# Designs tried in a protein design run: peptides against a protein of PDB entry 5IXI. Part 81

Target 1, 141 residues: chain A of PDB entry 5IXI
Amino acid sequence: TPLLDASSLEYLFAQGQYDLVKCLAPIRDPKTEQDGHDIENECLGMAVLAISHYAMMKKMQLPELPKDISYKRYIPETLNKSIRQRNLLTRMRINNVFKDFLKEFNNKTICDSSVSTHDLKVKYLATLETLTKHYGAEIFE

## One batch from the design tools (peptide; made by RFdiffusion4, then SolubleMPNN)

Design b2_p21_1_s4 (from b2_p21_1, 11 letters changed)
Fold by OpenDDE base, seed 2:
Structure b2_p21_1_s4 (fold): chain B 141 residues (1-141), chain A 21 residues (1-21)
Amino acid sequence: as target 1 above (141 residues)
Amino acid sequence: SKALKGLDEFMEKVKNYPLYE
């Protein structure tokens, strides 16, 4: 991929988050039921990246984030609607697992690998290219 | 880089997590 300067990367990261959430860059069609679960899990991972990036930019520690921090604003709206229709136990499990992902990421992954906000943006955008149907075509074709 | 490798490993772990098992 072409080398992006800091300003371009910042812009693309912001736009990519918007496109994912608003479904302007729709997630790819699942090939199997398990593939569908993998896609949803990956969306939760994207939410972890986005929230952690926000916290890092604001120089906030994880305990300083709202206790009710959630994936809801950081995943595709269609997926959020789908999850809200699932039973209470399922939704509780998703919430708990997501919180564990967020804790592990911020307490271990970021620290152990010296992850920067730049790295988060790169990984986020790279994942969008594979997670969504047509993302990246206008940039790299 | 070490950072991107760590991010790859995390995302792979999340992707394959048995959320419903």
Scores: peptide ipSAE 0.697, ipTM 0.950, DockQ to the pose 0.889
Fold by OpenDDE base, seed 1:
Structure b2_p21_1_s4 (fold): chain B 141 residues (1-141), chain A 21 residues (1-21)
Amino acid sequence: as target 1 above (141 residues)
Amino acid sequence: SKALKGLDEFMEKVKNYPLYE
């Protein structure tokens, strides 16, 4: 597979984020209830990747990020609307779990694995291919 | 790579997290 240059990868990563959030690349249909939960969780994970990439590009540490940082702008809009309709306690739990994911990722995963912004882009796009219905760049084959 | 492996492990952990249990 031909290697993508840095500018191409940056472009595809940015476009992929936009497509996911705007549902231009819609998430796949769940096969079971548990599969539906897995899909939602993966979306939260994608939000962690996107936010962390942003922070790294801006050379910001986790404590420097807004205290009210949330997944809301980094997940599919349809999922965000669905979550907003859930009860307060559920929404609070989702928020807390997401914050824990973000904290763990930035304090452990990035450090332990020496993750770069390049790695984040690759993982994001690769996950996008499996998470969505028809998105298939096959860039990394 | 080590980085990709770490990212795979993180995403797998997130995917399987019992959010509602």
Scores: peptide ipSAE 0.697, ipTM 0.950, DockQ to the pose 0.900
Fold by OpenDDE base, seed 3:
Structure b2_p21_1_s4 (fold): chain B 141 residues (1-141), chain A 21 residues (1-21)
Amino acid sequence: as target 1 above (141 residues)
Amino acid sequence: SKALKGLDEFMEKVKNYPLYE
């Protein structure tokens, strides 16, 4: 696979985020109940990547992020609608777990591995290819 | 790379997190 230049990667990353959220690149069908949970969790992970990328670009630390920062704008709209229909305790748990993911990622993963915005874009797009049904960019094949 | 390995580990941890258990 040819090396993507910075501008192409930036474009694909932006388009990929849009496609995921707007369900233009719909998430794959779950094979089992557990697979469905894995898919949803991956979406939360994708939200962590997207938010952290934004924060890094803006040179913002976690305390500087809005206290009500959420996955809602960074996951597929269909999933967001589904979560909104779940009971209060479930929604609270999802919110708390997501915040824990975000905290761990920014306080440990990024620091321990010297993660860059470039790395985030690569991982995001690579995950998008496996998470969605027909995202056939095969960028990193 | 170390960064991509770290990202892989994170996403794997997230994917397998027992959110409903």
Scores: peptide ipSAE 0.699, ipTM 0.950, DockQ to the pose 0.899
Fold by OpenDDE base, seed 5:
Structure b2_p21_1_s4 (fold): chain B 141 residues (1-141), chain A 21 residues (1-21)
Amino acid sequence: as target 1 above (141 residues)
Amino acid sequence: SKALKGLDEFMEKVKNYPLYE
């Protein structure tokens, strides 16, 4: 695991978020139907990391976040388009599950493990390497 | 680190969550 200085990490994290959402770093092709579900779930997890990082940087508590907070701006645009084509009940479930992920992360994971914004950047970039086709192949093991 | 381990566990839980069950 190479040590990245703070400025480099900040830059890479910002660029990584942009690349994931704009599909400049496209998510990998699923090998099976279950793999496809795993990939989508990981994208929702990435949205949790990104939103929580934003909240921490702004020193906002979870109740202070907008009540209509959503994953839509934090996942690949192609996946967002796919989800919008699914039936209403499925979309409602995805929204509810995502909110549960966000709640658990901010009420348990961050507190229990003393997660910092630095840690979030590292985990985000490390996940990009495995989630996307060719992104950051030599940055993290 | 403890923080990164916690993040790994969270992401693994999310990845394997039965979203459609």
Scores: peptide ipSAE 0.698, ipTM 0.950, DockQ to the pose 0.896

Design b2_p21_2_s1 (from b2_p21_2, 15 letters changed)
Fold by OpenDDE base, seed 3:
Structure b2_p21_2_s1 (fold): chain B 141 residues (1-141), chain A 21 residues (1-21)
Amino acid sequence: as target 1 above (141 residues)
Amino acid sequence: GFASDEEAKKTLKKFFSWFYE
């Protein structure tokens, strides 16, 4: 795989977010039920990465982010629609899980400055490769 | 996909371990 310069990485990260959300890079078909669970949970992880990157770029601390911050705009639209169809308790649970991990990641990583925006972009793109169907074949193959 | 909190935590813990390994 070729090494990506900063400009290329920035572009791919931005485009990757768009592709994931708009399902232009659709999530892969689950091989098992557990695989399906992993896929959906990793989407929450992707949301945490995206939000954290945004916060870092804006030099905003987590408490300064809107209280209504949500994963909804950072996950595949198809998954978002699916979640909306789930019962209230499930949606509340998902939201709590997301918020907990967002806080945890922020406290352990962002606040300590142990992870850079560069690291976030790399992880995001690397995950897209495994999370979606044939993503980045032209780049990563 | 979101069957349990423990499952989610396990998956996400593994997910974020990428930054520390």
Scores: peptide ipSAE 0.549, ipTM 0.908, DockQ to the pose 0.739; fails the geometry check
Fold by OpenDDE base, seed 1:
Structure b2_p21_2_s1 (fold): chain B 141 residues (1-141), chain A 21 residues (1-21)
Amino acid sequence: as target 1 above (141 residues)
Amino acid sequence: GFASDEEAKKTLKKFFSWFYE
């Protein structure tokens, strides 16, 4: 496995976010219905990581973030379109789950621990490897 | 669609447990 310096990691993290959202690195096919739910939930997790990383880089606390913050621009566009087609109650539930976890992660993990932006990038990229079909084949060899 | 709230939270807790290992 190649060693990645800070600059390379930053580049790969930025590119990875773009690839996930734009579906250039498409999410893997679910093996079961439950697997499909897990994939979608992990996409929300990826959104939490991306937003938290942004906040940390800008030295912003959670209350300083826009109150209308959403997962929409941080998940695969195909999933975003799918969610928009679901009923109001489902969309409200998804939104609440996301916001609750964003708050919990930032309060209990970011603020109360030594988790760094480096850790967030590593987790994000490692998840891309398992969440998408063929991402990182050469990078993680 | 997405699983129940409790199932979603369970999955996400497992997801973020990576940072505490």
Scores: peptide ipSAE 0.543, ipTM 0.904, DockQ to the pose 0.791
Fold by OpenDDE base, seed 2:
Structure b2_p21_2_s1 (fold): chain B 141 residues (1-141), chain A 21 residues (1-21)
Amino acid sequence: as target 1 above (141 residues)
Amino acid sequence: GFASDEEAKKTLKKFFSWFYE
């Protein structure tokens, strides 16, 4: 794998977020129902990475984040539409679990300075490579 | 998936295990 400098990582991370959300880099097709659930959860994990990166860059604590911060703007639009069509109980569960995990992640990794923005970008891009259809071949070959 | 709180948390924790190991 080629070495990526800081400037390249910044660009690829930004573009990768855009491609994922706008479905320009579509997520892979599920092989089973459980695989579909795993893909959705992985997308939600990607949202945690993106939000945490945002918070770190702005030097903001979670309580200081805008009240409207959620996974909705950080997951594929197709998935967001799908979740919105689910019943209220399911949507509430997704929101609660996501918020709790976001807090836990930040407390254990960000607040104690164990994870840097660099680490988040690398993990995000690495996940994009496996989550999406043939993404990043030109980068990692 | 997100069928239960525990399953969702377990999946997410697995996803982020890279940061704790």
Scores: peptide ipSAE 0.238, ipTM 0.812, DockQ to the pose 0.597
Fold by OpenDDE base, seed 5:
Structure b2_p21_2_s1 (fold): chain B 141 residues (1-141), chain A 21 residues (1-21)
Amino acid sequence: as target 1 above (141 residues)
Amino acid sequence: GFASDEEAKKTLKKFFSWFYE
């Protein structure tokens, strides 16, 4: 992985978020049912990273964020469409999982550790490399 | 996907362990 300066990292992070959500960098095909579960859960993780980065950049605490904050605008649109087709119980479960981890990450990592916006961007981009089909090849060629 | 809350938690714990090393 090449060392990126701050400006390059900022640009790539912003573009990466757009590419993931708009499916310009499509998520990889699952190899098994379990792999599919892992992919979807990691997408929730990506949403947590994106929201946490936003909050840190705006110097906002989690309670200052909208009460109805959702993962929907931070995950691939294809996955969002898939989730909307699932039953109510499943959608509620997904939402609860997301909210729990958003809270946990905020309390245990953002507030209590030295995690920076830089760290969030690095993790986000590193995950894009493995989560999507060809994103890594484009960035690191 | 999202068959189990515990499965999701396990995956996400591994995902975020990157920040705790």
Scores: peptide ipSAE 0.555, ipTM 0.908, DockQ to the pose 0.793

Design b2_p21_2_s2 (from b2_p21_2, 13 letters changed)
Fold by OpenDDE base, seed 5:
Structure b2_p21_2_s2 (fold): chain B 141 residues (1-141), chain A 21 residues (1-21)
Amino acid sequence: as target 1 above (141 residues)
Amino acid sequence: GFASEEEARKTFKKFISSFYE
């Protein structure tokens, strides 16, 4: 893995978020139903990373974030459309899973550790490489 | 809590792994 300077990392992180949400870097096709569930959780995790990065950049604590914080703007648009087609109970479950992930990350990692915005960007891009079909091939080759 | 950068990285990695539980 190439060592990226701060400016390059900032650029790639911003572009990576855009590519994921706008489906310019499409997520990989699920091989099984369980794989599809894992992919969905990975996308929710990506949303947690993105939101946490935003909060850290704005020097905001989790309770200071809007109470209606949602994954909708931080996951692939195709997945968001898919979720909206599911029944109410399923959508409620997904919302609860996301809230649990965000709360767990805040309590167990952000509040009591030295995780930095740099760490979040690195993990986001690394996950993006495995989550999507062909992302990063030119960068990490 | 984990104050060191190394411990923070380990905790972060563990959290990401929990997505598959």
Scores: peptide ipSAE 0.087, ipTM 0.639, DockQ to the pose 0.054
Fold by OpenDDE base, seed 2:
Structure b2_p21_2_s2 (fold): chain B 141 residues (1-141), chain A 21 residues (1-21)
Amino acid sequence: as target 1 above (141 residues)
Amino acid sequence: GFASEEEARKTFKKFISSFYE
């Protein structure tokens, strides 16, 4: 992989988020049903990274974020539509567990470790390369 | 590091999978 300066990394991170949500960088095709579930879970993980990065940039703790913050704006639109089709109890449970996961990540990874915004961007882009179709080839090849 | 993140991710993934048919 080529060396990326701070400006390039910032640009790629912003563009990567947009591409993922708008499905301009479509998620890879699942090989099995379980693989499909894993892909969806990775998308939810990407939301945690994006939200955590946002909080760090704004110097805000999670309690200061809007109470209704969720994964909805940070996952592919196609996946968001799929989740909305599931029953209410399932959606509520996903939301609650996601919030708990976000809190845990913030406390144990952000606060209790030396994770920086730089690390989050790198992790996000690295995951994006494996999660989506042919992403990264135009940049890192 | 992402040690705690990976552990949480595994737990989260297992939990979400339990709600699939």
Scores: peptide ipSAE 0.086, ipTM 0.648, DockQ to the pose 0.093
Fold by OpenDDE base, seed 1:
Structure b2_p21_2_s2 (fold): chain B 141 residues (1-141), chain A 21 residues (1-21)
Amino acid sequence: as target 1 above (141 residues)
Amino acid sequence: GFASEEEARKTFKKFISSFYE
């Protein structure tokens, strides 16, 4: 992969988040029902990465984050709309899964200081390339 | 919809494990 300086990486990370949420970089079509579930779970994972990056940049611990923190602003808007149309029990399960993701990632990865903001940006962009259609083709040839 | 919570956690663990490769 091409070498990116810090400013370029920061820019691409910010733009990538925007493109994912606004569906300017649409998620790939699922090949199976299970693939669809995996795609949605990866979107939740992307939300965890984005929130963790934000927390690290603000030097905030997980308990210091707002109690109503949610995936809603960090996943594709189309997926968010789909989730809102599902029944209450399903939405509760999704919320529980997300909270568990965030807690586990914080406890097992972030708190150990094994992951930097740089690592989060790289992972986010790399995942974005595989999760979406045609993203990163101009960068990663 | 989403898979079970257990399947979701497994997917997430695979996703996170790439940080340590």
Scores: peptide ipSAE 0.173, ipTM 0.765, DockQ to the pose 0.767
Fold by OpenDDE base, seed 4:
Structure b2_p21_2_s2 (fold): chain B 141 residues (1-141), chain A 21 residues (1-21)
Amino acid sequence: as target 1 above (141 residues)
Amino acid sequence: GFASEEEARKTFKKFISSFYE
């Protein structure tokens, strides 16, 4: 991976979030049902990274975030549409999993490991490369 | 659909493990 200055990394991170959510960088096709589950869970992870980065930039603690904070604005629109079509029990499960992810990441990673916004951006972009079909050409090629 | 919560937690653990490497 190339070395990026702070301004370039900030730009790529912002653009990457936009590309993922707007499906300009579509998520890869699952090879198996389990792979599909992993992809969806990684999308929730991406939402956790994005929200955590936002909170850190705003100097906000997790409890200070809106109580209705959601993954909906931070995952691919296609996945969001798919989730809305699922039954209530499944949607409740997804919400519980996401809230657990966010809480766990905040407690065990942000608070305990001194993770920086730089680390979050790097992880986000690296995951985009593997999570999406063709992303990376603009960055690494 | 989504896997069980336990399976999802395992996936997340794998996903976030890079922060500890």
Scores: peptide ipSAE 0.180, ipTM 0.770, DockQ to the pose 0.836

Design b2_p21_2_s3 (from b2_p21_2, 11 letters changed)
Fold by OpenDDE base, seed 1:
Structure b2_p21_2_s3 (fold): chain B 141 residues (1-141), chain A 21 residues (1-21)
Amino acid sequence: as target 1 above (141 residues)
Amino acid sequence: SFASEEEARKTFNRFISSFYE
């Protein structure tokens, strides 16, 4: 596997976020309906990672983040558009799931100081490779 | 439709578990 220094990893992480949101690295096709749900949940997980990384870099805690924090800027635009077209009850459920993800991750992982920003970037990029169709093969060879 | 909150939580936990492996 290639060796990545901190600067290279930071660059790839930023570019990966952009590629996911802008659908330049499109998410893989679901094999089943349940697989589609899993993909959406992983996208929400990616949003949690991105937000947590941002908070850690800014040395902020969850109570200091905006109360209206949302996944919308951290998931693929196609998925965001799809969610907007769903009924109110479904959108409320998705919002609740996301907020639960973020809170649980903060309480069980971030607050323990067991996870660094480096770990978040590595996890994000590794997940991005499996979540999308043709991304990052050379990074982890 | 979107999966249940419990199924979503299970998926998330599986997703995050790799941080401790």
Scores: peptide ipSAE 0.226, ipTM 0.788, DockQ to the pose 0.775
Fold by OpenDDE base, seed 5:
Structure b2_p21_2_s3 (fold): chain B 141 residues (1-141), chain A 21 residues (1-21)
Amino acid sequence: as target 1 above (141 residues)
Amino acid sequence: SFASEEEARKTFNRFISSFYE
């Protein structure tokens, strides 16, 4: 497999974020209810990666991020619409889970390891291949 | 419904396990 240079990786990462959020690369259909939960959790994970990448690029610590930071702009719009249809308690629970994810990732990955923005981009793009239906298929036309 | 916070945490940890030493 070809090693992507920094410029190519940066472009693909930016485009991948746009494709995921705008549902140009739609997430795969859940096979079961549990699979649906796993997909949502992975999407929240993708949001954590994107936010962490942003923070690292801006040289910001987690406490310096806005207190009301949310996953809303970093997950598929279809999923965001689905979440907005759920009751208040469920939405609060999802927000809590996301905040826990972000905190956990910052503590155990960003602060305690040598994870770079490069690593985040690679993980993000690799996850897109498994999370979405046909991401990257057009490259092989 | 939504999975428990514990299940979500497990999924997340598996998701980012490649970053852990």
Scores: peptide ipSAE 0.225, ipTM 0.786, DockQ to the pose 0.786
Fold by OpenDDE base, seed 3:
Structure b2_p21_2_s3 (fold): chain B 141 residues (1-141), chain A 21 residues (1-21)
Amino acid sequence: as target 1 above (141 residues)
Amino acid sequence: SFASEEEARKTFNRFISSFYE
């Protein structure tokens, strides 16, 4: 992969978030039910990266974020719609899993400043390429 | 409809492991 300057990386990261959420870069089709679960968990991971990046840019600690912080604005809208159609117990479990992900990532990675915003953007874009059907194809179209 | 918390944790750990290399 080519080396990206800070400005280019910032732009691509912002655009990538928009494309993922708005399904302009649609997530790949699951090959199995387990693959579908893995895709959803990766989307939750993407939300953790996005929220952590936001908090770091705002110089906010994750415990200082609103208690109603959610993955909803940081995952594909199609997935969000799917989750909303699931029963209450499942939705509660998803919320708990996400909160645990966010807390764990904050405690082990962000609080100790072992990960920079640059690292988050790189990981986000790299995952976006593998998670979606044809991310980056527009460059050659 | 959704993987167990343990499976989700495993997926997340695999996802985030690159930060600890």
Scores: peptide ipSAE 0.225, ipTM 0.790, DockQ to the pose 0.780
Fold by OpenDDE base, seed 2:
Structure b2_p21_2_s3 (fold): chain B 141 residues (1-141), chain A 21 residues (1-21)
Amino acid sequence: as target 1 above (141 residues)
Amino acid sequence: SFASEEEARKTFNRFISSFYE
């Protein structure tokens, strides 16, 4: 992994979020049904990273975030559309899982100050490379 | 269908564990 200065990393992180949400960097095809679930959960994880980064940049604590905080604007639009078509119980379950993820990550990682915004950006971009089909391919072309 | 909450938690924990490596 090449060294990236702060400005370059900030740019790539912002662009990566945009590419994931807008499906310009489409997520990989699932190999199995379980793989599909893993991909969705990784997307929820990406949303947790993005929201946590936002909160840290704004110096906000988790209780200060909107009560209706959601993964919706932080996951691929195609996945968001898919989730909206699922039944109420499934959507409630996804919401509960996401809120638990966010709370757990905040308690175990953010509150202990063991993770910086730099770490979040690096993890986000690294996950993006494995989660999507061809992200970063142009760097080596 | 969506995976169980336990399966989701396991996936998440595996995902987040890299921050402690």
Scores: peptide ipSAE 0.221, ipTM 0.786, DockQ to the pose 0.767

Design b2_p21_2_s4 (from b2_p21_2, 11 letters changed)
Fold by OpenDDE base, seed 2:
Structure b2_p21_2_s4 (fold): chain B 141 residues (1-141), chain A 21 residues (1-21)
Amino acid sequence: as target 1 above (141 residues)
Amino acid sequence: SFASEEEAKKSFKRFISWFYE
């Protein structure tokens, strides 16, 4: 694994977000139905990390974020398309779950300042490596 | 389909445990 300086990490984090959302780094195929649920939850988690990173960079607290903040910009487009095709109740549940995730993470971690933007980038990229099919092979192998 | 909210919360808790270990 190559040693990453701050600028390289920032670049990889930005590019990783783009690759995930645009499905240039496609998510792995689910092995089971439960695995599919786990993948979706991880994607929501990735959205939480991305938003939290943004908030930290802007020195914003959760109440200062838009009330209509959504995961839509921060998950794979294929997954977003799939979610939009599901029934209203399911979409509402996903929205509630995401909002709860974001609130919990910010209250327990961000507000305590126990997690840095560096930590968020590392976790994000590490998750990309396992969440997607071939991401990181050219960089981390 | 989507897993129950409780199962999702457990999954997320495992996901973010990385920051607390």
Scores: peptide ipSAE 0.385, ipTM 0.846, DockQ to the pose 0.726
Fold by OpenDDE base, seed 5:
Structure b2_p21_2_s4 (fold): chain B 141 residues (1-141), chain A 21 residues (1-21)
Amino acid sequence: as target 1 above (141 residues)
Amino acid sequence: SFASEEEAKKSFKRFISWFYE
């Protein structure tokens, strides 16, 4: 969002993370089973962005992060509750997907120094606009 | 059920392609 100054972007990014996790900005309703999978994948992607931003701000590399790093604190609470109710195999698959996402993003994007914290914030907020029901109207209008 | 890991990876590649434009 080129129209936002650095301070505004910082505030919106922080608030956006809170709103997504606390479901104050609820995710859109899935239209199909496949759409539901896409929504969950985007939520995992949002977790990757949030964690990557945290790591960059702390000047930490991925291997320095806790080995048990999880998406749980970075996705909507409603989705997290849903995942907890699924069988063990499904939960394991989701964990594997997330870990692969994080590893791939770190190795292929973050390590290249081609992505800044600014870029992460912009992508995060842009995704919030389409992922949630009404967030776009609240922030960008 | 949950989508296959390969499908999820493909979706993620599209998701992060934003950073390479």
Scores: peptide ipSAE 0.383, ipTM 0.844, DockQ to the pose 0.684
Fold by OpenDDE base, seed 1:
Structure b2_p21_2_s4 (fold): chain B 141 residues (1-141), chain A 21 residues (1-21)
Amino acid sequence: as target 1 above (141 residues)
Amino acid sequence: SFASEEEAKKSFKRFISWFYE
């Protein structure tokens, strides 16, 4: 794996978020129904990382974020469209799962300052490589 | 459908375990 300097990492992180959301780096095809659920959970996890990075950069705590914070802007648009088509109970469950993810990550990882913005970017890009079909082939070879 | 909340939380726990290695 090539060594990335801070500027390159910042660029790749920003571009990676854009590529994931805009489906320029499409998520991999699920092999089973459970694999599909795992992919969606990974996408929600990616949203947590992106939001946490934003909060840390702005020096905001979780209570200072908008109360109606959502995953919608931080997941693939295709997945967002799919979720909008699901029934109310399913959408409520997804919202609850995401809120729990964000709260848990904040309470157990972010608040103790054990995770840096650098760590978040590295994890985001590493996950993006495995979550999507062909992302990072030229970067990580 | 969507996976159970508890299974999702376990998956997320594994996901964030990366930060504690």
Scores: peptide ipSAE 0.394, ipTM 0.849, DockQ to the pose 0.770
Fold by OpenDDE base, seed 3:
Structure b2_p21_2_s4 (fold): chain B 141 residues (1-141), chain A 21 residues (1-21)
Amino acid sequence: as target 1 above (141 residues)
Amino acid sequence: SFASEEEAKKSFKRFISWFYE
């Protein structure tokens, strides 16, 4: 993986978020049912990274974030549409999982200042490479 | 259906382990 300077990383991070949500970088096809679950969980993880980055940039702690903060604007639109079609219990579970992820990451990582916005961008782009079809092949390969 | 919350937690743990390696 080539070394990316700060400006390039910032640009790619912003573009990567857009590409993931708008499905310009489509998520990979699941090989198994479990793989499908892993993909969705990683998408929720990506939402946690994006929101955490936003919060850090705004110098806003988790309790100060909007009460209705959700993953919906931070995951692929196709996945969001899929989730909307699932039953209430499943949607509640997904919401709980996401909120737990965000809370855990905030308390155990962000509040300890062990992770920087730089680290978040790197992890986001690295995950995007494995999560999507052929994303960044020209950059990472 | 969506995976259990416990399975999701394990998956997330693996996901964020990158930050601690």
Scores: peptide ipSAE 0.366, ipTM 0.839, DockQ to the pose 0.758

